# Designs tried in a protein design run: peptides against a protein of PDB entry 3OGK. Part 113

Target 1, 307 residues: chain A of PDB entry 3OGK
Amino acid sequence: ATPDRLSRRFPNLRSLKLKGKPRAAMFNLIPENWGGYVTPWVTEISNNLRQLKSVHFRRMIVSDLDLDRLAKARADDLETLKLDKCSGFTTDGLLSIVTHCRKIKTLLMEESSFSEKDGKWLHELAQHNTSLEVLNFYMTEFAKISPKDLETIARNCRSLVSVKVGDFEILELVGFFKAAANLEEFCGGSLNEDIGMPEKYMNLVFPRKLCRLGLSYMGPNEMPILFPFAAQIRKLDLLYALLETEDHCTLIQKCPNLEVLETRNVIGDRGLEVLAQYCKQLKRLRIERGADEQGMEDEEGLVSQRG

## One batch from the design tools (peptide; made by RFdiffusion4, then SolubleMPNN)

Design b1_p19_2_s3 (from b1_p19_2, 9 letters changed)
Fold by OpenDDE base, seed 2:
Structure b1_p19_2_s3 (fold): chain B 307 residues (1-307), chain A 19 residues (1-19)
Amino acid sequence: as target 1 above (307 residues)
Amino acid sequence: KRKRDLVEKPLVFEYERPP
């Protein structure tokens, strides 16, 4: 479909999702010029799609100019922007979005590649937005943003229910978790083992409604922090956890209400058996191949056709 | 290890419970 044909056929379109060419590998491993440009679509949105509230670009090339045009054209009418595995923009483009779209509810840039100039975009969002429900920059490499701005967002956005972040030290997010009273989902952060202080994270307090969780680099020493609320967990993302087969079994046994599990093949047939035994409400299971398993021939850490 | 170094494509298994 062409942009012109879309606007003529659907002048009152409220939601648009554009998908670039499928990629076999992670976006960051592919040249940035891979995929389609959003420019023609943004032009059409700006001129003819005046009721558009939700935009989802997947695997597209998006420039700062594209984001600026979109931001100014839709302003406070834009409720959702998802830059899913996109590239070609800088944090200046993000700044334009949050400056002009002050009532945005969903902002996603998961797995996007960008040039980071500063952390102003997140600061601006923290200072002016009170509508945010979903913030997702999971699997991104922001180094100049402040965890204090996340805390401010949590304090100001009472409907904030889902937050996915990059590799923040989890202890820097203590204030965020305390402020995020309605948070149901959290993914990301970084759990860093300290051999000299094994109890480093034992006093971490999570939001009371938290039920969808994916802590990055969580190992068996940190896993017990979940036990007090494991019975309320409905979704676990263990894709980037550092758990072995036995650790999976231990955790799964404590999560009888688990509905969604994402993990690596390290769960093994044994972990799958435990999952089937204890998690009767399971709706979705995703198992990816671990890179570390190329060297471990141990049968217990592999998923077979028997599982 | 970086997240990108922990997993490899392709997907091994995906299950979704039918409605």
Scores: peptide ipSAE 0.110, ipTM 0.814, DockQ to the pose 0.526
Fold by OpenDDE base, seed 3:
Structure b1_p19_2_s3 (fold): chain B 307 residues (1-307), chain A 19 residues (1-19)
Amino acid sequence: as target 1 above (307 residues)
Amino acid sequence: KRKRDLVEKPLVFEYERPP
């Protein structure tokens, strides 16, 4: 559909999702540089889609100018912005969004590629937003943002329920977790093994309502930090955990209410058997190929067609 | 870079329970 046809047919459109690349691009069948520009859509949104509250761009080229135009056009009416695997913008564009869209509830830039100028966008969000429910910059490489701003957001946004971040040292997020009283989902961070201090993370206090979790680089030594609340876990993201097959079995056995599991093929047939045995409420299972399999011929770490 | 190095495409398996 063209932007103009969409606005004519649906003048009261509240939610728009655009995909710049076909699904086939996920299989490297389409060059990475192939994508659509959001510019004509932003123009149409600005002129004719006055009730639009939710915008989701997936695999599109987004400039700072596009973000600035969108921000000014929708202002406090914009509740959701998802820049999903987008490219072409800088943190200046993000700053414009959070400056003008002060009532934004969902801000996502997961797996987006951008130029980082500074951390002002997160600081501005922390200083002026009280509406945020979902913040997701998972699989991004922000180096200039402050965990203190994340803590401030948690303190000010009482409806904050889902936060996904990059590779923050998890201990730097202690203040955030204490402030995020209503947080249900957390993904990201970085657990860094310290041979000299095995109990480094044992004093982590998680939000009481936390039930969807994906800690990056969690190994078997850190895994026990989940055991006190494993029974309330409904979703696990183990894609970037450093767990072996037996570690998966150990954790899964402690999560009888698990509904969603995302992991690598290291779970193996054994892990799948354990999953079937202990997780009767499982609704979704996603298994991706791990790069670590090139070395370990151990048959136990492979998912067979029988599983 | 580390996370991308852990996972290779394509998807091996996806299951969704029918409503």
Scores: peptide ipSAE 0.175, ipTM 0.833, DockQ to the pose 0.550
Fold by OpenDDE base, seed 5:
Structure b1_p19_2_s3 (fold): chain B 307 residues (1-307), chain A 19 residues (1-19)
Amino acid sequence: as target 1 above (307 residues)
Amino acid sequence: KRKRDLVEKPLVFEYERPP
């Protein structure tokens, strides 16, 4: 579909999702010339889609100018922006979004690639937004943002329920967790094992409603921090955890209410058996191939095709 | 290891219970 055709057919469109690399079944639905850049769509949004509240760009090229135009065109009417696996922008574009769209509820940049100039965008968001419900910059590489701004967001945004971040040292997020009283989902951070301080993370206090969790680089030494609330965990992302098969078994047994599990094949057939035994409410299971298997082909951490 | 280096494609298994 072309932008102009969309606006003519649906002038009152409230939600738009664009995919730059559509699935094979949808490939013919997106003209080749439109399939990469959001620019023509942003132009159309600005001119003709005045009721648009939600924008989702997936695998598209997005420039700072595009973001600036979108921000100014929709302003406080924009409730959702998802830059899902996008590229081509800098943090200046993000700054424009948060500056002009002060009532944004969902801001996602998950797996997007961008040039980081500064941390001003997160600071601006922290200073002016009180509406945020979902913040997701998971699998991004921000080095210039402040965990203090994240804490401020948590304090000011009482409806904040889901936060996914990059590789922040988890201890720097203590203030954030204390402030985020209604947080239900957290993904990311970084657990850095310190052999000299095995109890480094034992005093972490998580939000009381936390039930969807994915801590990056969590090993068996850090895993016990989940035990006090493991029974309330409904979604667990172990994709980037450093757990072996036995560790998976240990953790899964403590999560009887688990509905969604994402992990690597290190879970093994044994872990799957334990999962089936203890997690009767499981709705979704995702197992990806781990890079660590290349050396452990002979160990128990293989999921067989029989499962 | 970086997150990007921990996971290799293709997907091994995905199950989703029908609604």
Scores: peptide ipSAE 0.168, ipTM 0.829, DockQ to the pose 0.482
Fold by OpenDDE base, seed 4:
Structure b1_p19_2_s3 (fold): chain B 307 residues (1-307), chain A 19 residues (1-19)
Amino acid sequence: as target 1 above (307 residues)
Amino acid sequence: KRKRDLVEKPLVFEYERPP
């Protein structure tokens, strides 16, 4: 589809989702004519799609100029921006978005690659936004953003329900969790084992409504922090947890209301049996191959065709 | 271990319960 055809056919379009080529293809110098660049679409949005509130770019090349143009064109009418697995922009582009789109409700840049100049974009968002409902920069490598800004966002955005972040030390997010009273979903962070302090994370207080969770690098020693609210967990992302088969069994048994599970093949046939036994509300199961298991084809931590 | 080092594609299994 061409941008011109879209605007002519749907002048009152409120939501647009564009899908580019797989990310692997982006490394191979995708020619401009392959539709990998958002520029022509942003131009069309700016000129002809004046009611557009939601934009989702998936696997697209997005420049700072594109983001700036989009931000200025839609301003406070933009409610959703998803840069899903995109590349080509810097944090300056993000700054433009949050500066001009002060009523944005959903901001996603999950698995996007970008050049990080500073943390100003998150600070600006924290200072001026009160509308945010979903913030997602999961699987990104921000190093210059402040957990304090995330806390400020939680305090100011009363409708904040879903937050997915990079590898923040989870203890730096204590203030955030205390402020995020309506948070239902959290993914990311970083749990770092301390042999000298095994109870390092036992005093973590999670938001009371939390029911969708994915803590990165959670091991069996940290897993008990979930037990007090395991019965209310509806979605669990264990893809980047450091749990063995038996740990999966232990946790799954405590989550009878689990609807969505994402994990690695370390769950094994045993874990799948336990899942089937205890999680009768399960709607979706995703199992990915663990990298560590390439050499262990014969070990118990594999999902067979029996599952 | 980094997240990228924990998971290898392709997907092993995906199940979605019909509505």
Scores: peptide ipSAE 0.141, ipTM 0.807, DockQ to the pose 0.489

Design b1_p19_2_s4 (from b1_p19_2, 10 letters changed)
Fold by OpenDDE base, seed 2:
Structure b1_p19_2_s4 (fold): chain B 307 residues (1-307), chain A 19 residues (1-19)
Amino acid sequence: as target 1 above (307 residues)
Amino acid sequence: MRRRDRTEKPLVYEYEAPP
């Protein structure tokens, strides 16, 4: 469909989702720079879609100018922006969004590629937004943003329920977790092993309502930090955990209310058996091949067709 | 450091419970 045809047919459209790349692009079959430009759509949104509150761009090319135009056109009416696996913008574009869209509730940049100029966008968001419910820059490479701004967001946004971040050291997020009283979901961070301090993370306090979790680089030494609230965990993202088959079994046994599990093939048939035994409320299971596991298809520790 | 690239991980299995 063309932008013009969309606006003519649906002038009162409230939610728009655009996909610029085929699903096959997820397998690196298409160059990263291949995709549709959002420019003609942003033009149409600005001119003719005055009721639009939610925008989701998936695998599209988005420029700073596109973001600036969108921000100014929708302003406080924009409640949701998802830049899902997008590219072509810088943090200046993000700054424009958070500056003009002060009532945004959902901001997602998951798996997007961008040029990082500074951390001003997150600072601006922290200073002015009180409406945020979902913040997601999971699987991104921000290096210039401050965990203190994330803490400020948690303090000011009482409805903040889901936060997914990049490679923040988890200990830098202690203040954030203390402030995020209503947080239900957290993904990302970085757990860094310290041979000299095996108990480095044992005193980490999580929000009381936390039930959806994915800690990056969590190994068997860090896994016990989940045990006090494992019974309330409903979703686990273990894709980037450093758990072996036995570790999976140990954790799964402690999560009887687990509804969603995302993990790697390392769970094995044994892990699946344990999952079936202990997790009777399981609704979704996703198993991916680990990068390191692509060559080990014939090992006993892998999920077979029998599992 | 294991690069957290979800795009490089082929799907092995996906299950969704019936409603």
Scores: peptide ipSAE 0.194, ipTM 0.819, DockQ to the pose 0.726; fails the geometry check
Fold by OpenDDE base, seed 3:
Structure b1_p19_2_s4 (fold): chain B 307 residues (1-307), chain A 19 residues (1-19)
Amino acid sequence: as target 1 above (307 residues)
Amino acid sequence: MRRRDRTEKPLVYEYEAPP
């Protein structure tokens, strides 16, 4: 579809999702630099799609100018912006979005590549937004943003239910977790093993409603942190956990209400058997091949075709 | 130190329960 055809057919369009790369790009069949520009779509949104409140760009090239134009065109009418695996922008573009779209509810830039100039965008969001429900910069590399701004967002945005972050030290997020009283989903962070202090994370207090979780680099030593509320867990993201097959079995047995599991092939047939036995509410299972699993043909850590 | 692999990895297995 072309932008102009879309606006003519659906002048009252509320939600738009664009994909710049075909699924075949996932298999490195298409060069990484191949992608669609959002510019013609942003122009059409600005001129003809006045009721558009949700925009999702996937694998597209997005410039700061595109973001600025979108921000000014939609302003407080923009409720959702998802920059999913996009590239071409800087944190200045994000700053424009949060400055002009003060009622934004969902802001996602998961797996996007960008140039980081400063942390002002998150600070601006913290200072002026009270509507945020979903914040997701999972699998990004922000080094200049402050955990304190995340805490401020949690304090000011009472409807904040889902937050996914990069590699923040989890202990720096204690204030955030305390403030995020309605948080249901958290992914990311960084658990850093300390051989001298195995109890380093044992005193972490999670939000009471937390039921969807994916802690990055969680190993078997940190896993017990989840046990007090494991029965409440409905979704687990273990893609970046440092759990072996046996650790998966241990955790899964404690999550009888698990509905969604995302993990790596390390779960093995044994983990799948345990999952089937203990997780009767399971709705979705996703198993990816880990990069580290290329060498460890441990038969127990592989999902067979019989499973 | 295991780095998060940001590459889209081939799906090994996907299950979705019937509605």
Scores: peptide ipSAE 0.196, ipTM 0.828, DockQ to the pose 0.703
Fold by OpenDDE base, seed 4:
Structure b1_p19_2_s4 (fold): chain B 307 residues (1-307), chain A 19 residues (1-19)
Amino acid sequence: as target 1 above (307 residues)
Amino acid sequence: MRRRDRTEKPLVYEYEAPP
């Protein structure tokens, strides 16, 4: 589809989702003619789609100029921006978005690749936004953003219900969790095992409504931090947990209300049996092959075709 | 420490319950 055709057919379009090429193709110089660039779409949005509130770019090339143009064109009318597996922008582009779109409710950059200049975009968001409901920079590599800004966002955005982050040390997010009283979903962070302090994370206080969770690098020693609220867990992301088959069995048994599970092949047939036995409300199951499991085809922690 | 692998991992299994 061409941008011009879209605006002519749907001048009152409120939501736009564009899908580019698969990520594997992004490593190859995508020729300009392949429609992988958002520029022509942003131009059309700016000129002709004056009611657009939601934009979702998936696997697109997005420049800072594109983001700046979009931000200025839609301003406070922009409620949702999803840069899903996008590339080509820097944190300056993000700064433009949060500066001009002060009523944005959903901001997603999940699995996007970008150049990080500074943490100003998150600071600006923290200082001026009170509307945010969903913040997602899961599977990104921000190193210059402040956990304090995330805490400020939680304090100021009373409707904040879902936050997915990169590799923040989870203890740096204590203030965030205390402030995020309505948070229902959290993914990311980093649990760093300390042999000298096995109870390092045992005093973590999670938001009371938390029911969708994915803690990165959670091992069996940290897993017990979930037990007090395991019965209220509806979704688990264990893709980046460091749990073995038996650990999966232990956790799953404690989550009778689990609806969505994402995990690795390490769950094994045993874990699937336990899942079937204890999780009667399961709606979705996703099992990915772990990186470490590619070489261990013969190990016990494999899901067979019997499951 | 296992770093989060951002590579598209091959799907082993996906189940979605009927609506």
Scores: peptide ipSAE 0.224, ipTM 0.842, DockQ to the pose 0.636
Fold by OpenDDE base, seed 5:
Structure b1_p19_2_s4 (fold): chain B 307 residues (1-307), chain A 19 residues (1-19)
Amino acid sequence: as target 1 above (307 residues)
Amino acid sequence: MRRRDRTEKPLVYEYEAPP
C-alpha cells in the first residue's frame, strides 16, 4: 500500500501500524527503495492524517527528521508512539517527540537500535509529562539516562501502569518503585549477583499491584525476592533470567495465577509438567532457544515434541 | 554474564489458549 492511497481511503484514521522487513534479512544492505523507510508515511501523516493518535512502526528505518516532523505534526494529539525494532534515529529524535507530544500515553522503543547522544529525552519527559501510562525501552542500550528521571515520571504520571527498561541496576530503581504506586508491569533492569553480599536485593520493595514481571539476569539467589507476591503474578518473562530447570519448577509452583509465561528451553519437560500442575490459568506459553542451549548437550533441559 | 540476546530467538514452542 502507498501512503497516499491510505489517506484517501481513510482520512479519519486514528491508528496506523507499519511493518518493515525483519532485520535478519537486511544484512545492513537496505536498498534505498526498500519500503522500510517511514519518511513517506510521516509526510502523509503530517499532511493528510490529522486525526491520527497512534503510530506503530515495526522494523522500519526512522530518522530524527522523521520523528521531528511527526512530533510537530501531531503534537498533543499523539497518544501512542511505538518504535518497535526500528533503527536510524538518535536520542535527539526522541527528545523532539517528548518535547512536542506532551500528552503522550504510550512511548515504546523496544529492541530499537539508535545512537545515544544524551539523556535529555527522558529528563524532558519527566519534567513535562503527566499522562504517561506505558513506557517501554526494553532491550535497548541507554547509558546516559537517569534513574531519577524515571522516578520523577512515576511520581508525576499517576496512570503509569507498565514500564520496561534496559540495564538499570535494580537498586537504583528503589525510588522509582516507591513512586510507581499503580505499576502493574515491570520488565528489564539488571540484577547483579554479588557473592560477598547475597542479600543485596532481599529488601527490594516492588509496587503492590505488580503482576507482570521480567527481571533481567535474575538467578536462583535473587528469585526469592518474588516469593512474597508470587501468588499475584500473572505474567512472567524469564527469557533473560538465569534460572535452571529446577529453579523454574520452584518459581512456577509459587505462581498459581500465572497466565503468560515466556521462557527458554531450559524449562524442560519437567518444568512443563510443573507448569501444567500448578498453573491452571495459563493462557499463553512461549519457549525460545537460548543462545547458550546450543552447546549444552545435557538432554535434561530440552523440551520434547511430546508435550 | 549472559547479556540479553536481542536477536530473534528460534521458537521452540508456542501455546495460546483458545478464547
Scores: peptide ipSAE 0.213, ipTM 0.838, DockQ to the pose 0.620

Design b1_p19_3_s1 (from b1_p19_3, 11 letters changed)
Fold by OpenDDE base, seed 1:
Structure b1_p19_3_s1 (fold): chain B 307 residues (1-307), chain A 19 residues (1-19)
Amino acid sequence: as target 1 above (307 residues)
Amino acid sequence: MSRLEELKRSREAELKALA
């Protein structure tokens, strides 16, 4: 498919999703080609796709210039931008997007690789956006953004229902959680165990509607913070949780309405048995190999053909 | 190295591998 053919065939296109080549082909093993760059597509969007309000780039090369052109071309008509596993841009590109697209509802850069210059993009978003529903920079490394801006976004965006972040200290997000009254999904953050203060996180108050959750580095000491609302949890991301097999069993037993589980091999056959027993509404199960596999002495920490 | 540090390092490595 070529950009010009797309616009000619579908001049009234409202939603566009472009997928680049697999990482191995596009970035490593074979030379990059124009099909991996969004530039020709952004040019076509700017010129000929005047009704486009949703753009999803997956595994593509995106420059700041591309983002700037897209931002100016679509402005407040842009409702969704997803930079999914993309690379090549900096936070200046993000700043352009949030500056010009002030009615954006979904902004995603999950697993994207970028150069961080400053935290201005999130600040600008906080200062001017009231439309945001989904903010997702899960599995990214932002060190220069402020949790206060995230709180401001939560306060100003009443329709904010899903937020996924990088490694914010969870205690820095207390104000955010208090403000995000309609939040249904939260992933990311960072729980840091303090042996001298085992109840460090016990006073965390989560939004009342929270039902999709993935707290990074949550261990068995922190896990009880979920128990008061475990029955309403529909999705759990435990990929980066510090839970052993028995911890998985404990948590799963408390989540009878679980529909989606993402976890590591540490769940084991035992965890899968418990899952089957207690989670009758389960729709999707993702099991990844985790870094903790090498340290596992317990055979139950492995998913076998039995599970 | 703590398990937490190992998992953090693993996550960081995954993120770097995307570049």
Scores: peptide ipSAE 0.029, ipTM 0.705, DockQ to the pose 0.128; fails the geometry check
Fold by OpenDDE base, seed 2:
Structure b1_p19_3_s1 (fold): chain B 307 residues (1-307), chain A 19 residues (1-19)
Amino acid sequence: as target 1 above (307 residues)
Amino acid sequence: MSRLEELKRSREAELKALA
């Protein structure tokens, strides 16, 4: 499909999702005239798609100029922007989006590759947005953004229901969790084990409606922080948790309302048996090969054809 | 190196590979 043909057929289009080439192809073979660039689409959006409020780019090349043009063309009409596994932009492009699109509800850049110049984009979002419902920069490396801005967003955006972040120390997000009264989903952060302080996170207070969760680097010592609301949990992302087979069994037994589980092969056949026994509402199960598989000698930590 | 450090390094490597 070409941009011009799309606009002629659907001039009143409100939602657009574009998929580029697989990421490996994008980075290895980037000719200047490759169709993986969003530029011709942004041009078409700016000129001919005047009702577009939702844009989803997946595995595409996006420049700061593209983001600036999109931001100015759609302004407060833009409700959703998803830069899903995209590349080619900097935080200046993000700044343009949040500066001009002050009523944006969904902002996603999960697994995108970018150059970080500063944390101004998140600060600008915190200062001016009150509409945000979904913020997702999971699996990204923002080192120059402030947890305080995230707290401000939670305070000002009362419809904020889903937040996925990079490797913030969880204790730096205490103010955020207190402010995010309606938050239902949280993924990311960083739980840092301290052998000298085993109860470092035991007093952590989560939002009351939290039911979809993925805490990075959560080990068996930190896992008990979930127990008070484990029966409320509907989705768990354990891909980057530090849980062994027995830990999985312990947690799963406490989550009878679990609907979605994402984890590594460490769950094992035993973990799958426990899952089947206690989680009767399970809808989706994703098991990935983890970095820990190279050291897995325990048969119980492997999922076989039995499971 | 702790398991935590190994997983952190692995995740960082994945992110760099995507960049």
Scores: peptide ipSAE 0.031, ipTM 0.713, DockQ to the pose 0.095; fails the geometry check
Fold by OpenDDE base, seed 3:
Structure b1_p19_3_s1 (fold): chain B 307 residues (1-307), chain A 19 residues (1-19)
Amino acid sequence: as target 1 above (307 residues)
Amino acid sequence: MSRLEELKRSREAELKALA
């Protein structure tokens, strides 16, 4: 379908999801190719899709001008913006979104590639938004944003339930976790082992409702921080955890209510057996190959046809 | 697999080696 055909048929459209071409094909895109650039869609949204409140762009080229146009066109009516694996914009575009869409509930830029100019977008969001429910910049590299702004968002947005971030030092998020009283999901951060301070994370306090979790670089020494609330965990993202097969077994045994698990091949057949034994409510399992598994000699660290 | 995913996995491997 083309933008104009869609708007003519469904002028009252509330939600739009567009998928572009895989990144490997993006270099072949031309400006006239509406399948790769969001521009023609943003134009159509601005002109004819005036009830649209949710926009999801996946693997598309998005410019700051596109974001600015979208922001001004939808303003406080925009509730959801997902820039999923998109490219072509800077933090100025994000600033425009949060400046004009003051009631945005979901803001996602997971795995998007962008130029970071400053941290103003997050600061603006912190200063003016009270509606945010989902904030997701998982697997991004922001260096100029402040954990303090994230804390402010948590204090001001009482409906904030899901936050996924990049490689923030977890200890810098203590204030955020304290403020995020209704948070149910957290992914990202960075756990950094310190030989001189083996217990530096043991006093970390998580939000009481937290049940979906993925801590980046969590090793077996840090894993015990989950044990006090492991029984309430429903989703685990262990894709970037530093857990071996035995560590997986240890953690899985403590999560009887686990519904979703994402991990690497390191879980092994043994881990899958333990999962089947202890996690009777499991609904979804994702297993990917890890880069660290190329040199593994232990056959138990591999998923076979038995699993 | 995204470039960032590759970088994260590479970093993971490095951290694992140090652990």
Scores: peptide ipSAE 0.030, ipTM 0.671, DockQ to the pose 0.097
Fold by OpenDDE base, seed 5:
Structure b1_p19_3_s1 (fold): chain B 307 residues (1-307), chain A 19 residues (1-19)
Amino acid sequence: as target 1 above (307 residues)
Amino acid sequence: MSRLEELKRSREAELKALA
């Protein structure tokens, strides 16, 4: 499909999702000659799609100029922007988005590659937005953003229900969790073992409504912090957890209401058996092979066709 | 932790290579 054909057929389009590369493409809407650039689409959005409030770019090249044009064209009418596995922009582009689109509800840049200039974009978002419901920069590398801005966002955005972050130290997010009273989903962060203080995370207080969770680098020593509310967990992302097969079994047994599990092959046939036994509400299961599992000689850490 | 971090970085590098 071409941008001009889309706008002619659907001038009142409110939601647009574009996919740039075949690997994830059920629909490759981008001509090969465009190289996966969003520029032609942003031009079309700016000129002809005046009711567009939701934009999702997946595996596309997005420049700061593209983001600036989009931001100015849609302004406070833009409710959703998802830069899913995109590249080519800097934090200046993000700053433009949050500056001009002050009523944005969903901002996603999960697994996007960008150049980080500063943390101003998150600060600007914290200072002016009260509408945010979903913030997702999972699997990104931000070094210049402040956990305090995230806390401010939680305090000001009462409808905030889902937050996924990069490698924030979890203890730096204590204030955020306290402020995010309606938070249902959290993914990311960083749990760092401290031999001198093994219980450093035991007093971590999570939002009361939290039911979808994925803590990065969670090991068996940290896993018990979930036990008090494990029965209310409906989704677990264990892709970046440091859990062995037996640890999976222990945790799964405590999550009888689990509906979605994402994990690595380390769960093994044993873990799958436990999952089937204890998680009768399971709807989705995703198992990936981790690079760290190539050397596992233990048969229990492998998922076979029997499982 | 280091292995998973390396995996994360590898995925990010792959995304950059596709750009």
Scores: peptide ipSAE 0.030, ipTM 0.703, DockQ to the pose 0.127

